Peptides against a protein of PDB entry 3ESW. Designs and how they scored, part 74

Target 1, 322 residues: chain A of PDB entry 3ESW
Amino acid sequence: NNIDFDSIAKMLLIKYKDFILSKFKKAAPVENIRFQNLVHTNQFAQGVLGQSQHLCTVYDNPSWHSIVLETLDLDLIYKNVDKEFAKDGHAEGENIYTDYLVKELLRYFKQDFFKWCNKPDCNHCGQNTSENMTPLGSQGPNGEESKFNCGTVEIYKCNRCGNITRFPRYNDPIKLLETRKGRCGEWCNLFTLILKSFGLDVRYVWNREDHVWCEYFSNFLNRWVHVDSCEQSFDQPYIYSINWNKKMSYCIAFGKDGVVDVSKRYILQNELPRDQIKEEDLKFLCQFITKRLRYSLNDDEIYQLACRDEQEQIELIRGKTQ

## One batch from the design tools (peptide; made by RFdiffusion4, then SolubleMPNN)

Design b2_p15_5_s2 (from b2_p15_5, 5 letters changed)
Fold by OpenDDE base, seed 3:
Structure b2_p15_5_s2 (fold): chain B 322 residues (1-322), chain A 15 residues (1-15)
Amino acid sequence: as target 1 above (322 residues)
Amino acid sequence: SFDLELIEKYLESLK
């Protein structure tokens, strides 16, 4: 009886692996037609596709990683990581070290490196003059600002000296290493690049209700972990729904290996209507984009990522039942 | 094996 059970288990495992790998084969003509129709007829789907074309690949730039590592105070960062790691009685080589690194990067970024900019200081009056700034509106970038992937420039007038101050909303994360200021968009953009520069698996999370954050895959915890650079937050997905009482409809994670609807992790209460797309069409869209991102991977890589995906889906289902 | 546990968890999630 035991020999028959082991033989059946091995046969089921082989069939399961083949089934998983079959999902990542080249898309059928019918799936391509469905995808094309969806992105041409649904504005939300078109937006998700457009975001995936940028966010899934832009941070995988070795030149940018080198610039980041040359700009950060690595000696200070690793000194602090080693100090906190040793205090908790951990030995070198444990997978938990990367969690300590991410926590220190959150601290370093918020306290030592980057600044929140609600309103800019007056370029003429100097530091701590933002209280005197009146918004005049937004305009397009000038010739210099356009070099750094700037979509919009916020314009402010100083009530004290009458001079105009420009606040360009740069999307070039290398420019943000120089300016070292912004709002949630600039914070998340540069911090995503910083985490990637340390060789970590990172996703950019877009919330439809005007917030953005990261997820890091912890090898120690064996799951995706919430990371918000603005809040210096590690593993606190409840902050938005519970602490902020924020109303939300969609949270979409964008990474090099996939696009995932992570709304179930963050939308714990105050759910807004999910009326931008059918749930079945959103699921199809994310799976289709994920499949395309994995076309160059081998069978072993595909299988390992698929196992990770299934574990995440199980986690997201169970989290609603607790 | 880790793979068998994943299959079992997946099958349980489909019930």
Scores: peptide ipSAE 0.020, ipTM 0.540, DockQ to the pose 0.434
Fold by OpenDDE base, seed 4:
Structure b2_p15_5_s2 (fold): chain B 322 residues (1-322), chain A 15 residues (1-15)
Amino acid sequence: as target 1 above (322 residues)
Amino acid sequence: SFDLELIEKYLESLK
């Protein structure tokens, strides 16, 4: 009996697809109860949920994308991309072009567009006066600052003139296109929007140990790629654990299509205790949120994303990002 | 192929 292996493989793929799709159906009552109990009883879970409600959707704003594209020097960006792309002898239409674009956006953003702000310049004394600024603490936003999703304002006194300078920590990325300064939060926030504005698949990565960065899905590499705008870094997930010798416990990626624990990609040594939530509960939480984000997608979209998820999980287990 | 790895995982999940 010539076993038609092709027919069997097709049948198995159909059954597998159906099985995967069944997992993304509306949550059972028991799953909803587990989810509700988890987010009400575990502070870390509540934090992840809260972040997901913002970070997974906020960047999918066509009006913001237009404003970004109008603000950036696209002529310079594409000129540099084309130059580097041509230098390496690639043909037009290769998926690798997008990797060159992201690398140029990293360069452009750090070198030409955005500024790191340890301390603000004195509003009275002018440029290059940050050395004279003494932190007085933080306060809530005023009425004007509140218009731009500002949660905290850092207050500084000038040692030279005695005037107070406010450094609002804006969370509105459109305001950041104007201010063009900040720390890792502002950098990552605006850079995430910039990448999204080019139609890229992007995730915001939150590290519990006070850092944030992006991941970009490279169609050329067929995986999520580490992207840090502060470091002008592309595909260097090791920089935190190895180069910085940073101790870390959790890295969570937030995207339009899911929430993923990506800790294994970035925590290569000096792992801190993962004591904020049970591993099984974190896995459940991320899967549950991901499932909710996909409720409106069709079966083919769900299946394709599930395949990506499985590939990523294999990658994270095998440590094959080197 | 990616499909084979998925099939293998599926088969493992059925055990």
Scores: peptide ipSAE 0.018, ipTM 0.495, DockQ to the pose 0.798
Fold by OpenDDE base, seed 2:
Structure b2_p15_5_s2 (fold): chain B 322 residues (1-322), chain A 15 residues (1-15)
Amino acid sequence: as target 1 above (322 residues)
Amino acid sequence: SFDLELIEKYLESLK
């Protein structure tokens, strides 16, 4: 009996599709109870949920995308992308072109557009006066600063003129297009929006140990790619654990289509205790939030995303970037 | 093929 392996493979794929789709059906009452109990009893879970409610949706704003594209020097960006694309001599393809675009956006953002702000310049003395600034502490936003989703304002005194300079920590990325300065939070926030404005699949990665970065889904590489705007880094997930020798416990990626524990991609050594939540509960939480984010998607979209998720999980287990 | 890996994973999930 010639086993028709092709027929068997097709049947298995159909059954697999049905199985995957069954996992993304409406959460069972027991799962809802487990979720509610988890977020009410575990502070870390509550934090992940709170972040997901913001980070998974905030960047999917067409009006913001338009403002970004109107603000950036697109002529310069595309000129540089075209130049680098032409050098590589690869077959023309939209997929690889997008990798060049992300690399140029990293360059443009760090070199031409945004500034690192360790201390602000003195508002009275002008540019390049940050060395004269003494921190006095932090306070709440004033009425003007509050318009731009400002949680905290750092206060500095100029040692030269004695005037006070305010450094508001804006969370409104549109305001950051104006201010064009900040630390890792402002950098990642605005850069995530920039990448989204080009129609890219992007995740915001939160590290518990006070850093944040992006991931971009490269259709060319067929995987999630590390992207750090602060470092002008593309596909260098090792920089934190290896180059910085940073100790880390959790890295959680937040995207429109899911929440994923990506700790295995970035925590290569010096792992801190993962004691904030049970591993099973974290896995459940991320899956539950992901299911909710995908609730409005059709079966084909759900299946394609689930295939992508499985590929990522295989990658994270094998530790091999293909 | 990606399909084979998915099939393998499905078969593992049935165990």
Scores: peptide ipSAE 0.025, ipTM 0.582, DockQ to the pose 0.882; fails the geometry check
Fold by OpenDDE base, seed 1:
Structure b2_p15_5_s2 (fold): chain B 322 residues (1-322), chain A 15 residues (1-15)
Amino acid sequence: as target 1 above (322 residues)
Amino acid sequence: SFDLELIEKYLESLK
């Protein structure tokens, strides 16, 4: 009996597609109960849910994308991308152009556009006066600062002139286009919006140990790529664990299409105890939120995303960035 | 290669 292997393969693929689609059907009552109990009893789970409600959707704002594109020096950016692409891009294929774009955006953002602010300059003494600034503490926003999603304001006194300078920690990325300064939070927030404004697939990565960065889905590399605007880093997920010798417990990626535990990509050594939630409960939580984010998608979109998810899971298990 | 890995994973889930 000549086993028609082609027919069997086709049948298996159909059954597999149906199986994958079945996972994205409406949650069973028992799953809803498990989810509700988890977010009400586990603080870490509640935190992940709260972050997902903001980070998964906030950057999908067409008005913000327009403002970003109007603010950036697009002529300079594309000139530099075209220059780098012309050197070798034709030999490697057209999809590599987007990788060159992201690399140039990293350069442009760090070198030309945004500034690291450990301490602000004195508002009275002017530029390059941050060395004279003494922190006095933090307070709530005033009436003007509150307009731009500001949760806290750092207060500094100038040792030279005695005047007070306020450093509001704005969460409104459009305000950050004006202020053009911040720390890792402001850098990652605005840079995530910038990448999204170019129509890219981007995730915001939260690390429990006080750092944040991006991931970009490269069509050329066919995988999620580490992107850190603070470090001008592209595809260097090892920098935290290896170069910084940073101890870490959790890295969670937040995107429009899902929430994913990406800890295995970044935690290569010096792993801290993962004691905030059971591993099975974290997996369930991320899958449950991801399922909700995909409720409006059609079967083909769901299937394509599920295939991408499986590729990422294989990558994360193998520990090999191919 | 990807399709084969997916098929294998599916077959494992049916066991």
Scores: peptide ipSAE 0.016, ipTM 0.488, DockQ to the pose 0.867

Design b2_p15_5_s3 (from b2_p15_5, 6 letters changed)
Fold by OpenDDE base, seed 5:
Structure b2_p15_5_s3 (fold): chain B 322 residues (1-322), chain A 15 residues (1-15)
Amino acid sequence: as target 1 above (322 residues)
Amino acid sequence: SLEEELIKKYLEELK
């Protein structure tokens, strides 16, 4: 009897779907206890949870998306995307258009829209005066700055005029559309919102060693793609470990549909000790938070996302992102 | 195929 391998494969896929769906059911009491104990006893776990409560949901704001789209030069952006797509995109199909869009948004954001701010310009002396600024330290926000989710304000004195300039570290991305300057935190925050405003699947990647970037899910490449707005970088996950020779321990990605340890994508050499949490506990934590984020999704959505998760895990194991 | 890889992984988890 010729084994109908196709029939067996179909049967296995049905069983696999049922198995996946079973994993995303409501957490068992034992899992809840383990989770509660972990976040109460492990500071790193508590930090990951705290970040997930903000980063996984804050960018899913339709009002913010509208404000972003009204603020950006969409005519310029789409003109440039259409131009690049017309050169090469027709051969690869419509899905590649989104990759061109993300690449143009990287260009537009860095070149035309946002500025790096190591030191602010002097409010009195005007533009291009940052070289004259001396840091005096940091303080809490004033009443006006507090309106825009400001945790800290860096204080600078101008060596030329002696006046004080405040550099609020705003966490409100809508305020960043006005200020149009910052460091990696402000860049990544606003750029994450920008990508979300175009209806893209985006994750915010937190690195323990004081850097942040994005990942975009490319339908063309059928994977998560490294995106760094500061570097105008697309699909260059090696940039930190190899180009910067950066030492890193943890990279955690936060998205609306999950929290994922993506350290293997970015930590290619010079790995720092991963001593903040047990590996099994980190895996459990990320899975548990991901499960909670998906509680309202239907069976088909859960299945599709689980297939993406498994594909990503295979890629991370095989090192295919190199 | 992706499906074949998913099936293989499922079979490994059943062991």
Scores: peptide ipSAE 0.094, ipTM 0.753, DockQ to the pose 0.786
Fold by OpenDDE base, seed 2:
Structure b2_p15_5_s3 (fold): chain B 322 residues (1-322), chain A 15 residues (1-15)
Amino acid sequence: as target 1 above (322 residues)
Amino acid sequence: SLEEELIKKYLEELK
């Protein structure tokens, strides 16, 4: 009896597809109850939900993408990408071009476009005066600042002229195209939008220990790739745990198609206690939100994303980037 | 192959 292994494999794949699709059907009443109870009783779960409601959808704005593309020096960017692609890209195939694009966007953003702002320059004294600035605290936005989704404004006094300078912490990424300055939050916010504006699959990664970065899905590498605009870093997930010796507890990735606990990618040592939520409840929460984000997708899209999710889970367990 | 890993995972979930 020649076992037709190919026929068996095909049959198993069909059954697997049906099984996966069954998991992405509308949530059962029991799952909805569990979800509601979790977000009402667990503050961390409520925080993850709140972030997902914003971060999973806000960057999927075609109007914003157009504004970004009109604002960036695309001629310079593509010139540099083409130059790097011409060196080695032809041997690696067309999919590597996007990796070169992301690397150039990291360079361009940090070197040519955006500025790190520990302290603002004095509005009266002009450029390179941040050394003279003393923090006075934070306050709510004024009427003008409130137009740009500003949660807080840092207040500084100039030691030289005595004038007050406001540093509004804008959450509107379009305003950040104008201001072109900020800290990790502003950097990651605008850079996430920039990557999205090129049609890339991007996730916003929130770390509980006050850092944020991106992940980009590389078709060339066939995986999610660490991207930190502040560090001009591509595919260096180890920089926080190893290079910075940072202690971390949670890293959660937020994308249009899902919410994923990516802690295993970034927390390589110095793990802090994961005591904010039960691991099973966090897993359930991320899966539940992901399921909701995929409700409008067709069966083939759901299956493809589920295959990607499984590949990522295998990667996260094995610790080996192939 | 990815297919083999998916099949293995399916078989594990059926247990």
Scores: peptide ipSAE 0.145, ipTM 0.793, DockQ to the pose 0.898; fails the geometry check
Fold by OpenDDE base, seed 3:
Structure b2_p15_5_s3 (fold): chain B 322 residues (1-322), chain A 15 residues (1-15)
Amino acid sequence: as target 1 above (322 residues)
Amino acid sequence: SLEEELIKKYLEELK
């Protein structure tokens, strides 16, 4: 009796599909109660939920994608991508093109498009005057700044001319296309939108220890890839823990299709206590939010995403980027 | 393979 292992495997995968689909059905009353209790009793859980309500959906705006694509130098970008793809991409297959695109977008964004703003230039003295700027503190947005989802405005005084310069911390990524400056928050916010505008699967990664970055799903590498626009970094998840010697406790990825604890990808050493929530409760929370984000998807989409999720979980456990 | 790991997980959930 030649055991057709392939037939058995296929049958098991069908059964697994049905099993997974059963898990992604509408939440049972007990799960809803657990979720409600968790978000009402745990501040970290409430924070994750609040972030998911914004970050998982805000970037799925076709009008914003159009504005981004109209604003970027697409001719330059694609020229550079095509040039790099022509050198090495043919040997690796067509799926590598998106990796070249993301690498070029990282280059373009950091080198040609956006600026790091530790301190603003003086509005009166002009360019390259940030060295003369003294922080006076932060204020609420004025009427104009409030139009662009500004939560706070940093105030600076010029030591040379004595004038005040305002640095609004805009959360509107379309406004950031105009201002072309910011810190990690503005960089990641706009860069996430940029990547989404190219039709890529992108997640916003929040680190509790005051950093943010992206992940994109590489079809070539068949995994989520670390992307940091501030660092022009591609597939270097170790840069924080190893290169920066950064201490971290939580890294949470927010995407349209799910919320995932990706801490194991980035926290390689110097782990801070994970005492904000029970691990089981965090796992439940992320799964519950992910389930809600997928309620409108068909069975095949749910299954494909679940397979991708399982692959990621295997990767995160093994610590080996294959 | 991914398939083997998915099958293993499925079998673990059936226990």
Scores: peptide ipSAE 0.118, ipTM 0.776, DockQ to the pose 0.877
Fold by OpenDDE base, seed 1:
Structure b2_p15_5_s3 (fold): chain B 322 residues (1-322), chain A 15 residues (1-15)
Amino acid sequence: as target 1 above (322 residues)
Amino acid sequence: SLEEELIKKYLEELK
């Protein structure tokens, strides 16, 4: 029996594609019930759902992309990218150009564009006066601050002049293009939008232990790459667990095409108890939300994304960024 | 290849 191995391989690939596509069909009634029960009974699940409803879609705004590109010094950025690419990039192929772009955007954002704000400067005394500022607490936004998606305003008193300075914690990334200051939340929010404005595949990563960063899908490396705008860090997922000796329990990535538990990429030691949700329920939740985000995609798009998902899962299990 | 690994996983799920 001349086993036509090529025919068998083709049939297996077709059956595999059909199997993968079947996982992305409309949820069964039992899965909907499980999802509803989970988000109504588990606070962590409700939090992940709430974040997904915002973070997975908010950055897909063409008007915002245009405003970002009009605000940045594109001539400086591309000049620096072209300079670095001309040194070594030709040997590695065209796909490495986007890695150079992301590295330059990290440099530009931290060095030239945005500022870390632990305490604001005094509005009356001017620049470099933050050392004189005493926190008085936080309050709700006023009528002007409320226009820019502000939930909290930090209040400071100047020890030198006695005047009050307000530090609104804006969630509108377009307002952050004007203010150009913040902490990890503002940094990650605006930097996520910046990367998206260049047409890149980007995820927002939420860590339960009060930090946030990005992931960028590198076509050159063919994987998700850690990107932290606060640290000017590219492909250094170990910095939190190893360099900072940070204790962590959950890292969840939010993108337009899915929600993924990426904890295994970043939690290399000092793991805190994962007691907020059952592991099987978290896996189910992320898969269920991801499935909903892909409902409008065609079969080929679904298949390509599913192959990328499986590659990432293999990477996360092996603990090796190949 | 990635495809070979994916097919192997599929075959394991069919068992």
Scores: peptide ipSAE 0.040, ipTM 0.704, DockQ to the pose 0.744

